# Ledger of designs, part 86: peptides against a protein of PDB entry 6GMG

Target 1, 331 residues: chain A of PDB entry 6GMG
Amino acid sequence: DSDDRVTPPAEPLDRMPDPYRPSYGRAETVVNNYIRKWQQVYSHRDGRKQQMTEEQREWLSYGCVGVTWVNSGQYPTNRLAFASFDEDRFKNELKNGRPRSGETRAEFEGRVAKESFDEEKGFQRAREVASVMNRALENAHDESAYLDNLKKELANGNDALRNEDARSPFYSALRNTPSFKERNGGNHDPSRMKAVIYSKHFWSGQDRSSSADKRKYGDPDAFRPAPGTGLVDMSRDRNIPRSPTSPGEGFVNFDYGWFGAQTEADADKTVWTHGNHYHAPNGSLGAMHVYESKFRNWSEGYSDFDRGAYVITFIPKSWNTAPDKVKQGWP

## One batch from the design tools (peptide; aimed at target 1 G63 N253 L285)

Design b2_p27_8_s2 (made by RFdiffusion4, then SolubleMPNN; from b2_p27_8, 11 letters changed)
Fold by OpenDDE base, seed 1:
Structure b2_p27_8_s2 (fold): chain B 331 residues (1-331), chain A 27 residues (1-27)
Amino acid sequence: as target 1 above (331 residues)
Amino acid sequence: DAAALAAARAALGDAGLINFYGDQALS
């Protein structure tokens, strides 16, 4: 019930966070305490910390997507998404593998497809592309210069993204970022922006016209990355959850995790920030909690989802919501 | 791994994650 959602109250600017608690390899805290940490660590604009605004607190209150929302500055559009799929593994397992005891053919195929995605390689591809974009941004003072730099970088690396249409989300992502156009943001200067990454977990079987089996067990052919580029067509993602396989079973629609622009080379040591549900302190769900997870914990996901995408967007360099290093928990 | 995942899911609560209807309004 969305009517139970409450905006967390303001926290004093200088209030220090309470210690986080361990939660199965993650660091966990209540949303109000995350606001305190956010103000001390991530709130800085031009090097000066700021109190989280009422608008930002409202965004945050929406749960897992709220964490990405407040740190990226906009509701996720998910247009520039990357993944990695092992076609050979998929074909081999379908040919030589066997359904488990009690597993239907459709369930087997859905599971094999899910297992054929490589989360680490998908994340690596997104980081690679973000790095290329950041190099293209560095000394570009207008969009034309940025696009020219980007094409040159792609040509030098013989990257298949160089063949994308000018209207592709890859080339249009910067101009479609609200903070790029803001006076105190990018102010239409690409060199004032940087690429950042977040991840979305979702269900592949969202097509109403498809078989019930695909809606229950996954669509093996849906949301695969394009060969060469790794781009995922997200146009058919309508935030529809997995269909129940038994009476009383229910699944959630998505999960979002914020990475930002960490420079840690070891993927396993990167930190991902996410929320459990919308903030409902007076409702049945209770207060929203925020988790800081290592990549292993994040990438494992839940049975609710069979797809993971790594999405690139942009924020002003003057924001500190995507620092080079993220420390898990508090202190 | 499986046990850790199950425990993590339990920690998030059975309802887990965001209100579906609220999300649809924003997307």
Scores: peptide ipSAE 0.028, ipTM 0.690, DockQ to the pose 0.155
OpenDDE base, seeds 2, 3, 4, 5: peptide ipSAE 0.029, 0.027, 0.028, 0.027; ipTM 0.680, 0.680, 0.677, 0.678; seed 2 fails the geometry check

Design b2_p27_8_s3 (made by RFdiffusion4, then SolubleMPNN; from b2_p27_8, 13 letters changed)
Fold by OpenDDE base, seed 2:
Structure b2_p27_8_s3 (fold): chain B 331 residues (1-331), chain A 27 residues (1-27)
Amino acid sequence: as target 1 above (331 residues)
Amino acid sequence: DEAARQAAYDRLGDAGLINFYGQLALS
């Protein structure tokens, strides 16, 4: 079915978007119209509007991941991920709670684990870390200076991340960012880069060696953040969807939402951009749609997923794919 | 669960909002 994917055609640089369609707190549009908005609002390199390239349009055509891909400049690696998990709540609910009527023990445990994650706190942690990183980047003209600044910032804040290994995704994320090394990007100058955030929703029960119940109802022990740091080990995320619980039931493997570097202090007012599916205008799925959702709409997720991670990566400051303010919809 | 999921799709006016075959990873 993926063979039905089509790269959206180029849009004239000066073409203005049509109005987005409001839909229960979201703003929705077809992918071609998002390209128009992107060119007007997010395409700027060094202050100059750019037409979305064929390569970028191809990235975008892959659906929800495509939105993050085109705005971050690379396919998500998800290595530097954060979440918040209330261990006390989890333990207490398991001990004192009871399965709902008709709910199996495995369903109960999976649900309790899912509910023990706090999306807002996870997002806040990522924003906190991104801020620290941005301060470390600001006046650093080589990676060594960046790392020294980062360690100093963490020490000043008594942040547990200061104890991470030098090879940790936390410290290696910048050097592993292609745009950092590009001449027209960071050019190996950290001060030309900024931290940005996207989110991934996915399923915890991906271990094929685990019980069928965990694959169907979630693995309560999987993808928990490390205490103190909030880091989530994403190495076991293989984009495996939730297993069906009944015949004919199917789940998607992930959802991605782009936040960037918005400065809005109220999480509920932040805008998250995501897509529904790959672009297949002549196929059964139809044209790809892009959604701009408020945090509440994004963080709610779907039953397909029981984990939400907030991931930090980097883009050149010369890009405008992560502006301080994002306006929902059009106009 | 499925009913809730379907209801969410209906609220968005798109029953095909999210589909497994449309959410493939490259890596």
Scores: peptide ipSAE 0.027, ipTM 0.679, DockQ to the pose 0.142
OpenDDE base, seeds 1, 3, 4, 5: peptide ipSAE 0.036, 0.026, 0.027, 0.026; ipTM 0.710, 0.641, 0.702, 0.649; seeds 1, 5 fail the geometry check

Design b2_p27_8_s4 (made by RFdiffusion4, then SolubleMPNN; from b2_p27_8, 9 letters changed)
Fold by OpenDDE base, seed 1:
Structure b2_p27_8_s4 (fold): chain B 331 residues (1-331), chain A 27 residues (1-27)
Amino acid sequence: as target 1 above (331 residues)
Amino acid sequence: SAAARAAARAALGNAGLINYYGDLAAS
């Protein structure tokens, strides 16, 4: 960790946030003010507001991943990830498309692969699966009951996930969630938990044994979803950034966005919360800022990344870090 | 800037980043 990173100070529980400000079509504020909003809106445990703990403030201080970390209760493992890839579009563009002026073949193929992912359909698949999981959780008081309910739901929908191995991240995700086992969390009772969603942007060309072109321009075959299920094998994601294409160029290793469990049916109206960088108020990067973006703004991503995954994890229903409705900005 | 992003990545390893909006706001 960087010595420049600082844990934001505690904020009084009754301190109200300052207004957010517009920033490139997003609602934006400094991290200390987000803590104030978090305490007023998202901190509730069993309906009671809580001050953000020192541990939670430390998690938050790590930047974009910190927002997901503090709201999910654990560092992202990204094991249960979904995406959507249009194979027909990819094949057609490779066959009939042409590289742009000055674009290499490898650069063209990487770009076409990136553009063949459908972020909205990937998000929709994750929401569909989360909904199935929530139905399976609702009246299950042990893991066995949850798994039985889940299999029945999948069978009723003729979902390919029913064919996954019992050891698959799909079936093991709940038991591997720390808050599920906590006394004041799930207490090993599935009906006390709910599924939530976050998103990760990352680079496909991470294989150190592959060609330099793939590391620079993307690996068209990497991190594709499995047919039928939409599951992405994230085991090869080692948080390695895109390789520079020119001297002095540099890229970041990932971005994270928190969605939670919003019920807004229109994907374009959903709100995604993320951070710009680690908190360094006395360093060159400055204070961490938190953004609340609509889906269009989030899903656009950056040139640093050519993959987007939508990940399911679980939190206790007693937490209010994933409410049905999220209001952008303040007030 | 790209240089700032690279520096942040090097400093924090697998937990740190700076995004484009952060870069623009700091400029």
Scores: peptide ipSAE 0.027, ipTM 0.689, DockQ to the pose 0.098
OpenDDE base, seeds 2, 3, 4, 5: peptide ipSAE 0.027, 0.027, 0.027, 0.027; ipTM 0.694, 0.689, 0.686, 0.689; seeds 4, 5 fail the geometry check

## One batch from the design tools (peptide; aimed at target 1 G63)

Design b2_p28_3 (made by RFdiffusion4)
Pose (drawn by RFdiffusion4):
Structure b2_p28_3 (pose): chain A 331 residues (1-331), chain P 28 residues (1-28)
Amino acid sequence: as target 1 above (331 residues)
Amino acid sequence: SFDDLLAAYDGYATRAATQAALAAKAAS
C-alpha cells in the first residue's frame, strides 16, 4: 500500500533495454528500462561503460530532478540561469489589452507576464553563453587562465556578461562545481570540464508574505531576466508550488529537463529528458517514467509553471551524460 | 529536505482534473 519512494534495482551492464519510440514528439519508458538505456549510451567514463551505481539509482528515483541530478552529479542549484523576456510586449499588452471573459486583473497580468517569455531565445542565450565558456576553458589549465579567456571573448563580443562581479554566479560557476575540484573529475583543470545545460520550470509567486493573488495567479515582476545579460536571479526560488484556485486543485512545484550538450543546431530537434514523478510502483503514483521530449514538447510546459529558466553547470569531459547526440527511444 | 522533494508531487494525482478545470474556465 505504501506510496513510499523505492530505489530501482541494479541492472546488469549487458542487459539491453526494451524498445520504445516517440509519439508526437515524446517518448517514455519505465525507469527500470531507462536505466538500461542510460548504461548503454550515457554511462561511459573515459569510454568505458559503467553500471548505474546504487547512489545514482537513488538520485534518479526522486522524479524529474533525478535525471538532471544523475547526469550532472549534483542536485541542481540553478545558480547560473538565463531567460528571454519581451519587455515591450509585456508593457504594451498591459496598457493595450484587457482581461478576458473570467479573469481578475491579477490573473490577466500574471498570464501576460507568462506569455511574454520566449523559451526558444532563452535556451538560445544559454547556448551561446555555454559555447563562450567552453572556448574559454579549452586550453586553460588553471582557473585564472579560464577567467582571463572568458572575459577576453565577452569584452570583444561586447557582451554585458563581462561586467558581472568576480563573485557572481556567472564567473564563479566553474569554481563552485564540485566535480571541478575532485581529483577524479576536473582536478582544478578547466580543460577537463565541459559546460552543460538543463532547464527548470517553476512558479513565479513564491513569496509567502505576498498577496494571495500572486500566489494563485503569479507575480509578474518575479524572475524576470536582467537586461543585456539575460540572467535570472534564482535566489528567491524556494521550490514553492502554485497555490490552488479551488479546493482539491493540486499543482506540481517544479519540473527539470536535461539537455546536456547536443550539437544539433535545430532547437526544435533537441531532446530533453525528464521524469514524471518519484518511483513508487507499489504505491499510488505508480512507477517513475522517464520522458524524452523534443524542445517544443518540453517548452510547452503546464499551468503549474509560469516561469522557465535555462541553467548552465559543468561536468568533466570524461563523462558521457551529455553526448553530442541524443536519440529518443530504443534502439 | 528529501521529504520536500517528495512533497513536490502532492498535487500530481489531481493534476489532470485541475488542468481540465482551468481549461474549462479559459474556454468560457

Design b2_p28_3_s1 (made by RFdiffusion4, then SolubleMPNN; from b2_p28_3, 11 letters changed)
Fold by OpenDDE base, seed 3:
Structure b2_p28_3_s1 (fold): chain B 331 residues (1-331), chain A 28 residues (1-28)
Amino acid sequence: as target 1 above (331 residues)
Amino acid sequence: SDDDIINGYKGLATRAATEAALKARAAA
């Protein structure tokens, strides 16, 4: 099926996008038209508009992950992930709540766990951390200076992240970013980089050794954020989809949404860019479509997923893939 | 519809493909 993937053709640099169309409160367009928008709005390197390269178009063609891939410059590793979980709500609902009519106990527990995650607070935590990192990046011309700044910032805020190991994803994220080391990227200068955010939706019940019920209805204990830090251990996320609960039912493996570095303070007004599936214009799935959704539409997710994480990575400041303001749709 | 949006696998459909992609990027 993935063999049907096709790389979208190049679009002329001066070609303007066709208007986006509304779709379930989102702005929607075909992938080729998104490339046109991307070239006009997001393609700039050092202020110069660029045609999306063959490599970038190939990355994009992979679907929702492709949107994050092309804009972040690397395939998502998801190592620096944040979420928010209301433990008290979870415990209370398990104790005092009851399964709905026709709902199994396992289904009830999975649902309660899903509902105990607060997407907005998770996003807010990621933004908070990204802001701290951005301050630490300022005027830091080597990694040592960045790390020192970061530790100072965390100490000043009494943030539990200050206790993370030096080799943790939190402290190693910058050095492990390819664009940080690139000559025309960061060139090993932290002050040339900025923190950006994307989100991943995925299934909690991925442990093949666990019960079938957990694979079908979710693992209530999986992928919870650590108290204080909000960090989610993503090491067990292997892109395994939810198991069918009925004959003929199928679920997708993940969803990715690109936020970047928008400065909009109201979470509900932030724009998230994502794709539906890999580009298969001659296949059964059809052409890839790109959606620009408000936070409400993005964070709602699908029944395919019971976890949402907000991930921090880095891009060069010279890239315009993460502008302060993102306009939904076209024009 | 939502079904039309999310039908099929998103992104890299196989674990092997994902791992290969990650390895390639890490090596770059």
Scores: peptide ipSAE 0.026, ipTM 0.683, DockQ to the pose 0.074
OpenDDE base, seeds 1, 2, 4, 5: peptide ipSAE 0.023, 0.025, 0.024, 0.022; ipTM 0.674, 0.690, 0.677, 0.669; seeds 1, 2 fail the geometry check

Design b2_p28_3_s2 (made by RFdiffusion4, then SolubleMPNN; from b2_p28_3, 14 letters changed)
Fold by OpenDDE base, seed 5:
Structure b2_p28_3_s2 (fold): chain B 331 residues (1-331), chain A 28 residues (1-28)
Amino acid sequence: as target 1 above (331 residues)
Amino acid sequence: SDEDIINGYKGLKTRAATEARLAARRAA
């Protein structure tokens, strides 16, 4: 029952977390304990730890999206998204491959499309772009300076993003970030902001006007990255889950994982923070749990989803929700 | 498996996500 969601209570600012529990290669804890960790590690504003506010606790209580929400400071808009798709592999497999026993043609095509996405390369592309953006943000004290720097950086790297329209999410992302405009945030100063990354898993077959097969097994042509840029048009993502393939089957609509701005060069060693469901300690779902997963665990995804996007947004540098190093679990 | 656990929660994220989106819109 949607009515069972509860906002976790406040935790004392100085309360230390209990140890996390190992769970399938991840570190797991109840949401209340994550709040304790968050206050000790991620809550800092201008170098001072803060108690998680009631508003932040409410955001967090919404589950997987809540983790990204509380750390990014806004509900995810997913406008600046990146992925990597191997077109040659896709075409070759469709031409020369065969459906598995009992697999329909539509199921085969959907699977091949899913497998043609490279999560690691998608993540790397997002990191590359975030790095370029961070360089452009540096010493830019107005948006015009930021945009000029960005164009120069892209030109120097011969990056296809240099050809994007000025109204593209790529160029408009900063100005559309609420914390950029806040007095205690960026205060309209790009140099006070930094690029951060989160990931969304979702279903490709969301077009209700498409065939039932696409809704059940995926739309091979949907949510592909543009060649050269890696940009994914997320405008058609309406949080519609996969259609059931059998009676009684149901799928969830999305999953979110928070990466932030970790500097770990090895993708496999990066930590992704996400939640299981909304907090319902008195309901059938139970308390919300927070997971800190390595990239391998995160990128594996679930059968509910056939797309993964890596999204760039911005937070003030004064926030510590995206530190250079994230440790899995506690202590 | 972890996937089995998640499969047990099928539909839960959908409800949570819908509520979250609604809450976000109200706050905007």
Scores: peptide ipSAE 0.026, ipTM 0.687, DockQ to the pose 0.108
OpenDDE base, seeds 1, 2, 3, 4: peptide ipSAE 0.021, 0.024, 0.027, 0.021; ipTM 0.667, 0.670, 0.705, 0.677; seed 3 fails the geometry check

Design b2_p28_3_s3 (made by RFdiffusion4, then SolubleMPNN; from b2_p28_3, 14 letters changed)
Fold by OpenDDE base, seed 2:
Structure b2_p28_3_s3 (fold): chain B 331 residues (1-331), chain A 28 residues (1-28)
Amino acid sequence: as target 1 above (331 residues)
Amino acid sequence: SDQDILNGYAGLKTLAATQARLEARRAA
């Protein structure tokens, strides 16, 4: 199939966005209009409003991942991912629960596993860790100081992350962030960086060597968080979608939602920004749309996915892509 | 990686369909 993806055109810096459209609890707009909003609200570097560059517009054009890409400044690597899984609930339901009418054992196990993940607790864990990281960043002017601060913070909180290997994504995430090394970014100064969060929805049954049932209905044992830390090993996530259960059925490989660094304490009031598909205004898919969803709408996900991870990365404090408060829609 | 981008591109075709299905279910 031909690549129908198109880079959205530039929008004038001072062009105000049109009103967003309410859509089932979320606010929706076409990508061009999101660019307008982005320039007014999120584009600021060192307090100065910026036009979205061609490169940024190109990143954005890739759809849901594009929203996270443009706001985080890099393509998501998903290395520092968190989730919450209720092992006791899972075991209990498998033991005492019963498949629904017409539900196979594999379907039952996959569903029970999916339902044993707690999106809110996973999100909360990521926020907790991000807060610890931000405290460690605050007065650190080199990576060594940051790491020392981080270890101290973790020790004070008796956090199991203190036992992670030095090469763990947890400790290496900052130094592996391109914007940290950029002169106009962190300039190798941790105190100029802040932790931010995005979420990825994906399918657990990605192992091609596993049973067809796992690929169709989920792998109950895949992508579980490590006890104590909440870390999810994302190394086996290869962006493979759920296998169809019937002819003509197809599933998407992932969804990304951008949270940033909102300070809203109530998870239900947090706003998640995501896209529907790559921008193809002249193709069958049509123009890309951007959604700003409340946590309830985001965390609900789709049947395409049975896993949700909350990922931490870093951006310069000088960027306004992750403000303390995000307002849903426009105006 | 380039492969990740390609995978994302390929997968995003289906995302539109999924959203449409979800919206249809919510509207019903």
Scores: peptide ipSAE 0.029, ipTM 0.736, DockQ to the pose 0.281
OpenDDE base, seeds 1, 3, 4, 5: peptide ipSAE 0.028, 0.023, 0.027, 0.022; ipTM 0.734, 0.699, 0.723, 0.688; seeds 3, 5 fail the geometry check

Design b2_p28_3_s4 (made by RFdiffusion4, then SolubleMPNN; from b2_p28_3, 13 letters changed)
Fold by OpenDDE base, seed 4:
Structure b2_p28_3_s4 (fold): chain B 331 residues (1-331), chain A 28 residues (1-28)
Amino acid sequence: as target 1 above (331 residues)
Amino acid sequence: SDEDIVNGYKGLATRAATEARLAARRAA
């Protein structure tokens, strides 16, 4: 098995980025130049600029997931995921709609299901929950205090998440975050942590025991959010791509976009950072490129995917990988 | 999880490197 992935070389700490270029409404640059920007803007620990380590550069080199990996400090587990699904729209379209010319029934149902997800509402739900979690974190100096605060916040808002089991990813996410336990991270102090958001695009038809039609055109019933909470059970996501519908057709397994903790109230003005593929400057894929997209560009996704989840994790407040404001491109 | 990391690649080209990294981490 030939591995053509390469870890990008180190960039001098004080090297300024070259200008980004526009690409279909987003800002785009090669991975080495993103490292330069990252060091200038996002690398700060306790206010001190840091050179991206070899380990971090290696994480980054894995492509779209690498961007989220290096900024969150851990490989995405995707356990605390949110989405929004319009059940009424779905039922109505299935009942009153019909397949397009040349569209199979399975293709029609898969498309209708995909279109019944609201990316903006899913994102807003994640932001809402992240805000609640941040309020619970801010003055909690141990996990017990955090959990108590969280339950109180949920009760005050009459949020259905208050009924989740203690073992739920919702309540266990903080304790399962490596940086929370690190001395130079949270040091087991919730008030040193903040909630952050990233997004994953993936395929619904991953059940190999289901029909071929579901694998080709989507499983309308898979990866729906639970009513009231918006939680998506991600346990069945095995990074399996869409099955080809014709010979020679191939699809990508997933895409990841990093949002962090931007405070911009207008979703359309938020910036999402993502990569195209793993870094292979000497291979057929070429060098990895990093994109900074507005929400409209990110949420549009690709035909490779019919699901979008918005995931909450945690990072130390001392990290600057999730600033309040993110500027698209350079300068 | 380790399984997630192993599956977190785009294509076969990154699988070997991922597995090598996981092996190194487990050995540490």
Scores: peptide ipSAE 0.022, ipTM 0.668, DockQ to the pose 0.043
OpenDDE base, seeds 1, 2, 3, 5: peptide ipSAE 0.020, 0.021, 0.025, 0.021; ipTM 0.653, 0.657, 0.686, 0.642; seeds 1, 2, 3 fail the geometry check

Design b2_p28_4 (made by RFdiffusion4)
Pose (drawn by RFdiffusion4):
Structure b2_p28_4 (pose): chain A 331 residues (1-331), chain P 28 residues (1-28)
Amino acid sequence: as target 1 above (331 residues)
Amino acid sequence: SATEEAEIRDALTTYTETNRAKWASEHA
């Protein structure tokens, strides 16, 4: 009867996954089966396949956060985040539009702010920034050389990110990555690391001391990207879900999707990996399922979330959790 | 750190509660 979280059992390294295919842009499989796929194509350490450890299987069993947690080796901090927001469209649709049949002004403002974000450009911005970071760390063998290389390209590219504080989440992203300092990971050598990207969907109205309207319909001024850099201050994100509008209405507080470092130029052809909920096959929600969605399927989101952030973190190059290519389903 | 571990635990608890509330809403 217990809807307790259970850890999926260990899968032998030779066990192949059951086949599955995408339907209308999304593929899903039970977590036990995804572990088999992950061990075949994502588990490599210096090209050597590995069994998903007990710890990794535990992390994965927590739901959508599990895929990103496992692939990055760290619970997601969302410290370095990017998004795109059309300020002109937002200001114009506020002073020219009107609430639709059955909207409070607070609901109208909350929706317009939501629709003003552009998740394609937001992902595109994180893509170009991660590319700059990777070029900066290619031949840099200490952090100082990495930061010099990073600032040099940003200045020459006239990127407002060059003016970020030395201790900002942007410039401190590499040094604050635990695997960067680990002797078996980056060993304080930026050339042994790689920038990767994952996404977080979340709610904007997370201030518990704010009006109920913002908790139910969103805070338009919250989690907007800074101009020029596109950085999103994630410090006030406390994993607080959207408040219900009627009794019995439940919302999920966040969703994480793993992109990695795919080389596909078509943002619509990129695959994003995420789970539906925590693993509980003997409970109410049932077993965890891992979803592999095309970008547009992922960026479609839900009414639970009115904000999207594309986050950059680092993993060692010796890993294979962010390959150049990601295939939906199996084989 | 201990504070970080507490924050992760709180986030995961909230996540579990919200999934259970969502499931109940769908099956009401």

Design b2_p28_4_s1 (made by RFdiffusion4, then SolubleMPNN; from b2_p28_4, 19 letters changed)
Fold by OpenDDE base, seed 3:
Structure b2_p28_4_s1 (fold): chain B 331 residues (1-331), chain A 28 residues (1-28)
Amino acid sequence: as target 1 above (331 residues)
Amino acid sequence: SEEEKKKIEEELEQAKASERARYASLNA
């Protein structure tokens, strides 16, 4: 019941967080305590701590997407998304593999497709691209300079992204970022911005015109990355959840995880911040909880989802919502 | 806008309910 959503109350700027609860490589806390941590660690604008505003608390209250929303400064548009898909593995498994006992052909194909995505390689691709973008941003004082730098960097690396259309989300992502245009943000200066990453988990079988089996068990052909670039066309993602396979079964529409701009080279050591659901302390769902998960725990996902994408957006360098190092939990 | 909020809420309604049960089970 969306009507049960409540905006978490303000927390004093000087209030320290309570300890997080460890759980199987995750650190968990209630949303109010995350606000306390956020104010201490991530709230900084130009080096100064800020109290989380009512607007930001409202964004956060929306759950998993709220964590990404408050830290990125905008509702996720998911336009610049990357993944990695092993086409050879997929073909070989379809050809040589067999459905498990009791598994339908559609279930088998959906599972094989899901398993053919490499989350680590998808994440690494996004990091690679973000790095290229950051180099292009570094000394660019207008968008034209940024785009020129970006093209040069891509050419030097022989990256297939150099062939993308000028209207592609890849080239338009910066100009379409609200914080880039804000006076207290980028102020139209690319060198004041940095690339950041978040991840979205979602369901492939979202086409209402497709078979019921695809909606239930996945569409093996949907949301594959383009060869060479790794770009995923997210235009068909309408936040439609997996269709139930049995009476009373229900699935969640998406999950979002915030990575930011961590410099940890080992993917397995990176920390992903995400929420469970909208904040409903007086409702059936209860209070929102925030999780800081290692990549292994994040990338595992849930049966609700058969796709993962790693999305690039931008934030002002003056924000500390995407620090080089993220400490899991508290203290 | 209120309309935008409503849209976001509708998009989030399904995501919100299921994750609590999953994470709660992991912490048990």
Scores: peptide ipSAE 0.062, ipTM 0.735, DockQ to the pose 0.323; fails the geometry check
OpenDDE base, seeds 1, 2, 4, 5: peptide ipSAE 0.026, 0.050, 0.050, 0.042; ipTM 0.680, 0.727, 0.734, 0.726; seeds 1, 2, 4, 5 fail the geometry check

